# Designs tried in a protein design run: peptides against a protein of PDB entry 7AE7. Part 293

Target 1, 321 residues: chain A of PDB entry 7AE7
Amino acid sequence: KVYKDLREFLEVLEQEGQLIRVKEEVNPEPDIAAAGRAAANLGKNQPAVFFEKIKGYKYSVVTNVHGSWQNHALMLGLDKNTSTKDQFYELNRRWDKFPVPPNVVKREAAPCKENVIDKDINLFEILPLYRINEQDGGFYISKASVVTADPEYPDDFNKLNVGTYRIQVKDRDRVGIQALAMHDIAVQLEKAEAENKPLPIAITIGNNPLVTFMASTPVGYNQNEYEFVGALQDGVPMDIVKSDLYDHLYVPAGSEVVLEGHIIPRVRTVEGPFGEFPGSYSGARLQCEVKIDRITHRTNPIFENLYLGIPWTEIDYLMAL

## One batch from the design tools (peptide; made by RFdiffusion4, then SolubleMPNN)

Design b2_p29_5_s4 (from b2_p29_5, 16 letters changed)
Fold by OpenDDE base, seed 1:
Structure b2_p29_5_s4 (fold): chain B 321 residues (1-321), chain A 29 residues (1-29)
Amino acid sequence: as target 1 above (321 residues)
Amino acid sequence: DEEEELKKKLEEIEEKNKERNRAAEAAFL
């Protein structure tokens, strides 16, 4: 099976017994993280956890979407009991189909464009933000697929980068982003900052599970993650749509939330600490700051966020390939 | 059976967390 969006994947997870729906109102802290830990204690068959109601918020959270080999098999459209070996074989077989160019859909056909916020931006109104770990220095968006381009080659689609980065919420309309020197975004940012220009950015949340997977998978600087998504869909193109602010940025058409904005040039603010592993916090660092200038979102957007449990963590499944 | 057991565990965690959060809110008042 191929998924257009997160919702189609969550439907399959639920049908396969790989999603638990929490219908009662939970507190954002510590209930979401604690429920994630409880789901991790189910052993190898870790379900996604969908929180329908969160105290103080309007919208839902889903976590642990990639948090098991069963969920990973289902992401590949395989039987949930497909062996890790057979999943790896199928992944490699599909990888050889690269490149599979995405379909560019019209704005009117993109579910991520159902709603727009272009003034009085408040991330807390759209995202049920919570601390993932008890000692986290703030609220993190940890499963976003972040879209940037080469500012010298904005029309080169092969240089369009879709990556996963640690994102801390700083204010209603600001996030810190960890752009490490090894990330393609850091190369792109260096070029923008050399000219003291903002780097255009789209932070996409709640995607087709293969987009989230590929955004977490290192590819070449001249390779587009969306073309790998099409390969991993066994040659079925994914659907992308032009961002609202930038002609050169394309986002997944089915994204639950798209945060469009810019990295402020030559600004660094304190980000962290974040619990990357149980009992291991990355220290506070000076990181880039993103101004959010526009939000587009689906009606009743689902905030997909990372679950950090005892190994195997969701990160381990996203990076273990 | 496993889904119902997990729902029960999640409910137990939710109750424990409601107690912790009430205690935390009471410590900031």
Scores: peptide ipSAE 0.007, ipTM 0.343, DockQ to the pose 0.038
Fold by OpenDDE base, seed 2:
Structure b2_p29_5_s4 (fold): chain B 321 residues (1-321), chain A 29 residues (1-29)
Amino acid sequence: as target 1 above (321 residues)
Amino acid sequence: DEEEELKKKLEEIEEKNKERNRAAEAAFL
């Protein structure tokens, strides 16, 4: 099975008993984080948790989408009971199919383009934001696939980077991003900042599960994560579409939400603290700031966010392969 | 208390989903 988007994957998770649907209204705090922790405690077959109704918000949240080996098997289109060994074997077998170039679809064919917000941007109207950990210094977007390009080679598709970075919401139209020196985005940002230019960015939320997986998987600077997604789809290309602001940035056609904007050159603002794992907070640091200039989103967008529960975080599953 | 209540609610939802899936599997067999 190949998935076009998060919704097709959530449908399969629900059919396979790997998704819990919470239909009752929850408080964004503490209920979402508490439900995440509870889901982690349900044993080895940790389900995704889908919150249909969140008090004070219009849209839904899903967490723990990658939070089990069963979910990983299903992501690969395998039987949910496929062993970790056989999942790893199949992953490696498919990895050798790289590159599988994506299909570029027309704007009108991309579900992420169903709605546009280009004025009076307010992230809180689109995303049901909550504190993941009680002591977090703000609201985080922790499972976004962030698209950037090399500013010297913007048309080099092999240098198009799709990565997962810690993103703190700073204001209605501002986010902080943690671009560490070991990340490909930091190389691209350094080049832009050397010239005092903004770095174009698209922050994509609620993707095909293999996009999220590849965005969390380190690859070479000259390797495109979308071409690996096609490889992991056993040679079926994924669908991408041009961003609305930038001809050289391509986003997953099926993204629930796309935040388009720019990293402001040479600006650093206080980000954090954030609980990267239970009982451990990264200190407050000066981090990059993104201006959001445009939002595109699916009708009734699903906010996919990371679950950071004990004993295994969703990150541990995303990085364990 | 809220975490335990939510845990219990999730366990109940999970059990209901497992029962529904078993019932669905049994209806397709």
Scores: peptide ipSAE 0.032, ipTM 0.474, DockQ to the pose 0.016
Fold by OpenDDE base, seed 4:
Structure b2_p29_5_s4 (fold): chain B 321 residues (1-321), chain A 29 residues (1-29)
Amino acid sequence: as target 1 above (321 residues)
Amino acid sequence: DEEEELKKKLEEIEEKNKERNRAAEAAFL
């Protein structure tokens, strides 16, 4: 099976018994993290956890979407009981199909374009933000697929980068982003900052699970993650759409939320601390700042966020393949 | 009432976020 969006994947997870739906209103803290830990304690078949109602917020949260080998099998459209070995074999077989170019859909055909916010932007109105860990220095968007391009080669689709980065919410329309020197975004940012120019960015939340997987998978600087998504879909192209602000940035057509904006050149502000593992925190650092200039979102957007729990974090599963 | 309560809760969340970021800045300096 191929998934158009997060919703189609969540439906399959629920049908396969790999999603727990929490229908009762929860507190964002500590209940989301507590319920995630409780789900992780169910054993090796860790389900996704979908929170329908969060106190003080309009919209839902889902966590632990990639949190098990069963969820990874289902992501590949395989039987949930497919062995890790057979998943790895199938992943490698499909990887050799690269490149599979995406379909560019019209704006009117893209679910991520159902609603627009271009004034009075408030991230707290659209995302049910919470601390993932009790000691986090803020609210994190930890499972976004971040789209940037090479500012010297903006029309080179092969240099379009879709990556996963630590993002701290800093204000209503500001986020901090951790762009490390090992990330392709850091190369692109260096080029923009050399010219004292903003770097265009689209932060996409709640995607097709293979987009999130590929955004967490290192690829070559001249390789497009969307072309790997098509390969991992066994040769079925994924659907992308132009960003509203930038003709050269493409986002997944089915994204739940798209934050469009720019990295402010030569500005560094405090970001962190963040708990990368239970009881382990990356300290506060000076990191880049993003201005959010436009939001597009699906009606009743689902905030997909990272689950951090024992014995394996969702990051461990995303990085294990 | 529900919209005003939600708005107040969002403002409280925003202020807590700003306070934590200021505390992180003070710990970094």
Scores: peptide ipSAE 0.000, ipTM 0.277, DockQ to the pose 0.795
Fold by OpenDDE base, seed 5:
Structure b2_p29_5_s4 (fold): chain B 321 residues (1-321), chain A 29 residues (1-29)
Amino acid sequence: as target 1 above (321 residues)
Amino acid sequence: DEEEELKKKLEEIEEKNKERNRAAEAAFL
């Protein structure tokens, strides 16, 4: 089975008994993290947790989407009880199909374009933001697929990068991003900052589960993550759409929310602390700052966010394959 | 035992994550 978006995957997770739906209104804190911990305590078959109603917010949250081997099997369109060995063999078999070029769809055909916010941007109106860990220095977007390009070769689709980075909300229209020197985004940012130019960016939230998986999987600088998604879909292309602000950035057509903007050149602001592990916090650091200039989103967007509350964390599963 | 191989892979990932986080900590100290 192939999934066009997060919603099709969540439907399968629910059918397979791998999604818990919380229908009662919850507080963003501590209830989201508490329910995530309760789900993690169910043992090896950890379900995703879908929160339909969050106090003070209009939209829903889903966590722990990749948080089990059953969810990974289903992501690959396999039986949920497929062994990790067989999942690995199937992953490797499909990996050899690279490259599978994506389909570029028209703007009118892309669900991520259903709604536009181009003025008075407020991230708190579109995302049900909460602290993932009690001692976090702010609200994090921890499961975004971040799209950037090489500013020297903007038309080279092979240099289009889709990566996962730690993102702290800084203001209504600003986020901090952790661009480590080992990340492809850091190479692209260095080129932009050398010329004192902004780096164009699209921060995409709530994607096809294979997009999120590939954004968390290291690939070569001249390899496109979308072409691997097509390979992992057993040769079925994924659907992408051109960003609204930039001709050279393409986003998943089915993304729940797309934050379009730019990394401000040569600006660094305080980010953190963040609880990367239960009881372990990375210190506050100077990180890059993104200005959000435009938002596009699906009607009733689902905020997909990472669950970090108990080992094995969702990030451990994302890096396990 | 497939469960023991899985546990070992998961421990290797946890160790790699701890190393990445230690390296990330050390790069900014």
Scores: peptide ipSAE 0.000, ipTM 0.276, DockQ to the pose 0.020; fails the geometry check

Design b2_p29_6_s1 (from b2_p29_6, 20 letters changed)
Fold by OpenDDE base, seed 5:
Structure b2_p29_6_s1 (fold): chain B 321 residues (1-321), chain A 29 residues (1-29)
Amino acid sequence: as target 1 above (321 residues)
Amino acid sequence: SEAELKAALEREAEARKKVEEEVEKRIKE
């Protein structure tokens, strides 16, 4: 099966018994993280956890979407009981189909465009933000697929980067982003900052699970992650749509939330600490700052966020193959 | 503090119970 969006995947997870729906109202802290840990402790069959109602927020949260081998098999459209070996084999087989160019859909056909916020931006009104770990220095968006382009070659689609980065919410319309030197975004940011220009950015949340997977998978600087998503869909193109603010940025058509903005050139702010692993925290660092200028979102957007728990974190499953 | 730890453990236990109860419902359906 190929998924158009997160919602189609969550439906399959639920049908396969790989999603727990928490229907009762929960506190954002500590209940979300606690329930995530509880789900991880269910053994080998770690389900996603969907929180329908969060106190103080309008919208839902889902976590641990990629948090098991069963979920990973289902992401590939395989039987949930497919062995890790066979999943790896199938992944490699499909990888050889690269490139599979995405379909560019019209704005009106893209679910991520259902609602627009272009003034009085407040991330807390759209995202049920919570601390993932008790010692976190703030609220993190940890499972976003971040879209940037090469500012020297903005029209080169092959240089369009879709990556996963640690994002800390700093204000209603500002986030810090950890762009490490090993990330393609750091190369693009360096080019923009050399000219003292903002770097256009789209932070996409709640995507097709293969987009999230590919955003977390290192590829060549001149390789487009969307073309790998099509390969991993066994040759079925994914749907993308042009961003509202930038002609050269394309986002997944089915994203739950798209934060469009820019990295402020030559500005660094304190980010962290963050619990990267259970009991392991990164120190605070100076990171770049993003101004959010526009939000598009699906009606009743689902905030997909990373689960970090013992013994295996969601990221372990994302990176294990 | 021991009190904070106890409160955290109680909250975790409650959250765990909710997840377990939901899983059990699904297994029985």
Scores: peptide ipSAE 0.015, ipTM 0.441, DockQ to the pose 0.024
Fold by OpenDDE base, seed 1:
Structure b2_p29_6_s1 (fold): chain B 321 residues (1-321), chain A 29 residues (1-29)
Amino acid sequence: as target 1 above (321 residues)
Amino acid sequence: SEAELKAALEREAEARKKVEEEVEKRIKE
């Protein structure tokens, strides 16, 4: 099975008993994190947790979407009981299909374009933001697929980068992003900053699970993550759409939320601390700052965010494959 | 299950309340 978006995947997770739906209103803190811990304690078959109602917010949150081997099997369109070995075998088999170019769909055909916010941007109105850990220095967006391009080669689709970075909400329309030197985004940012130019960016939230997977998987600088998504879909192209602000940035057509903006050149702000592991926090770092200039989103957008639980975090699953 | 999740949330809420109460006691001492 191939998924067009997060919603199709969540439907399958629910059908397979790998999604818990919380219908009662929860507090964003601490209930979301507590429920995540509870789900992690259910054993090896850790379900996703879907929170329908969050106090003080309009929209829903889903966590732990990639948080088990069963969920990974289902992501690959396999039986949920497929062994880890067989999952790796199938992953490797499909990897050899690279490249599978995506389909570029029209704006009108892209669910991520259903709604537009281009003024008075407030991330808190769109995303049910919460602290994942009590000691977190802020609200994090942890499962975004961040789209950037090489500013010297904006039309080179092979240099389009889709990566996962830690994003801290800094203001209603600003986020900090962790761009380490090892990340392709850092190379692109360096080029933009050399010219004192903003780097165009699209931060996409709530994607096809294979997009999230590939955004978390290191690939070559001249390899496009979307072409790997098509490979991992066993040769079925994924659907992408042009961003509203930038002709050279393409986002998943089915994204729940797309934050379009720019990295402010030569500006660094303090980010963190963030709980990377239970009981361990990263130090504060200087991160680049993104100004959000436009939001597009699906009607009733689902905020997919990371759960950090024991014994295996969702990060462990995303990095293990 | 939803019931298991609810029970777990209740346990976590109770645990947190106990920690908060203990922290408050320690601050007052």
Scores: peptide ipSAE 0.023, ipTM 0.483, DockQ to the pose 0.021
Fold by OpenDDE base, seed 2:
Structure b2_p29_6_s1 (fold): chain B 321 residues (1-321), chain A 29 residues (1-29)
Amino acid sequence: as target 1 above (321 residues)
Amino acid sequence: SEAELKAALEREAEARKKVEEEVEKRIKE
């Protein structure tokens, strides 16, 4: 099975017993983190946890979407009981299908374009933000697929980067992004900053699970993650749509939320502390700052966020593949 | 404070219990 969006995947997870739906209103803190820890304690078959109602927020949260081998099997359209060995075999088999170019759909056909916010941007109105750890220095967006291009070669689709980065919410329309030297975004940012120009960016949230997987998987600078998604879909192209602000940026057509903006050149602000793992905090760092200029989103958008809990975190599964 | 930590842990335990109960209901369905 191939998934067009997060919602189709969540439906399958629920059908397969790999999604817990919390229907009662929860407090964003500490209930979401507590529920995630409880789900992690269920053992090897860690389900996703979907929170329908969050006090003080309009929209829902889902966590631990990639948090088990069963979920990974289902992501690949395999039986949920497919062994890790067979999952790796199938992953490698499909990898050889690269490249599978995506389909560019019209704006009118893209669910991520259903709603637009271009004035009075407030991230807290669109995303039910919460702290995972009490010692977290802020609210984090941990499962975004961040789209950037090479500013020297903006029309080179092979240099379009889709990556996962740690994002801290700084203000209503500002986020910090961790662009380490090892990340492709850092190369692109360096080029933009050399000219003192903003780097165009689209931060996409709540994607097709294979987009999230590939955004977390290192690929070559001249390789497009969307073309790998098509390969991992066994040769079925994924759907992308042009961003609203930038002709050269393409986002997943089915994204729940798209934050369009720019990295401010040569500006660094304090980020953290962040709980990378339970009981492990990164120190405060100077990170890049993004101005959000436009939001597009699906009606009743689902905020997909990373669950970081003991004994195994969702990131452990994402990095293990 | 120790009291705040205790209260946080109690809230966490209650939230965990609710999730466990919901999981148990679904496993039984």
Scores: peptide ipSAE 0.019, ipTM 0.454, DockQ to the pose 0.025
Fold by OpenDDE base, seed 4:
Formats: structure tokens, sequence, C-alpha cells
Structure b2_p29_6_s1 (fold): chain B 321 residues (1-321), chain A 29 residues (1-29)
């Protein structure tokens, strides 16, 4: 099975008994993080947890989407009981199909374009933000697929980067992003900052599970993550759509939320601390700042966020493959 | 199941309470 969006995957997870739906209103803190820890403690068959109602917010949250080998099997469209060995074999077999170019769909056909906010942007109205850990220095968007291009080669689709980075909410229309030297985004940012230019960015939230997987998987600088998604879909192209602000940036057509904006050149602000591992916090660092200029989103957008509670964390599963 | 999740949440709440009590003890020392 191939998934067009997060919603199709969540439906399958629920059908397969790999999603718990919480229908009662929860407090964003500490209940979401606590439920993620609770789900991790259910053993090896760790379900996703979907929160329908969050106090003080309009929309829902889902966590632990990639939090088990069963969920990874289902992500690949395999039986949930497929062995890790067989999953790895299938992953490698499909990897050799690279590149599988994506389909570019029209704006009118892209679910991520159902709603637009281009004035009075407030991230708190769109995303049910919460602290993942008690000592977190703020609200994080931890499972976004961030789209950037090479500013020297903006029309080179092979240099389009889709990566996962730690994003801290700074204000209603501002986020900090951790762009480390080892990340492809850092190369692109360096080029933009050399000319004192903004770097165009699209932060996509709530994608089909293979987009999120590939955004978390290191690939070559001249390799497009969307072409790997098509390979991992066993040769079925994924659907992408042009961003609203930038002709050279493409986002998943089915994204729940797309934050379009720019990295402000040569500005650094304090980011962190964040609990990257249980009982371990990264120190505060100076990181890049993004201005959000436009939001597009699906009606009743689902905020997919990472669970970082107990080993094996969702990150451990994303990095173990 | 939702029932298993609820039971796990209760265990988590108890564990958190113990940590809070330990932190409070350390602050008073």
Amino acid sequence: as target 1 above (321 residues)
Amino acid sequence: SEAELKAALEREAEARKKVEEEVEKRIKE
C-alpha cells in the first residue's frame, strides 16, 4: 500500500491496532508527553497516539507515528508482523529503484492548499504547541520536513533538500532552526548568507510517513529525497506541489501544515535547551531564525510531533533503518 | 488499547510524583 498523506497512514495504523485514539480532552502539558511515555511502555508494539481534543487548542496532535517496527512495516505497505530483517531487505530492494521522480500536481489538487493564512500569522492558532520535556526551553516542532534549495542553483531539482531539523517556536511568526554544518541546509544557508540574502524555506508538518522517513535519512547533496520516496513506494511517484511563495520550492501535496518563509541572513538567536535523550538536555545554542510569511494548511490540520520519552524513542526507529 | 494507555498514564503520574518529591527534597537540602 502507498500513502498519499498522513491521514491515510493513520487510518491504516488504527485498522491494524497500531493507533490509540484519545477522545477525551487532554492538557497539552503534561498529558501528551505522558501518553507518549505510556505508549512506549506498552512493549515492542508501540502504537501511535492521536489526541482529538487539546485544551486551549482547536486542532489535534498525533505522536509516535514511527514508534515501532510494526509501524515501520506498515509504512512500507507490508504486514505489520514483517520481521526487521525482511523490512531491511525490502527497503534495500526498493532503494535501488532510485530515482523515481515525483508528480507535480496543480495547486487546486493539493490538500495542503485548502486554507491560506498570509496576515496576522499566529502559529499557536494552527499548531497545538506543547513542551515535550518538562525542562524544554520552549515549544518545538520536532518532526517537520524542511524544504530548501541551493541559492546558486535554485532550478536544480537534485539540489532540493528535504531534511528534519529541530525547530523551536520563538514568536507567533518566528521559529528558530538548528542548521548544523553536517546538514545540507547549512551549505545552502552559507551561500545565502555570503550574499546577505534570505534563504527561502518551507517547513512541512504532517506528511506521508515515507517523506518523514526520508527527511530523517541522510542522502547525497545532489540527491532529492522525493525521488527516494518514490523508490520506497516501490516505484510509485509521490505527489508534490509548488510552494505559494517560491517557484523553486516544492512541498508534499498532502502536508497537514506548510509554513513558508525565509531564514533571516546573519541573525542568530538563543535556541534550547531541549531534551534530545531521556535525562539529557542539549545546551542552549545560537541558531538561525526563520520568519513565517505564509501558512497553507488542510482543514482541521493534524500536528504530527515527535515523541522523545523513553528508549526506543521514535528517533531511534527513524535512525535505525 | 485505551485502557492500557490509561493504566500506563497512571503509572507515569506516580513516577513523576516521586521525581517531584525527590527534587523538592534536594532543593530543601
Scores: peptide ipSAE 0.029, ipTM 0.485, DockQ to the pose 0.020

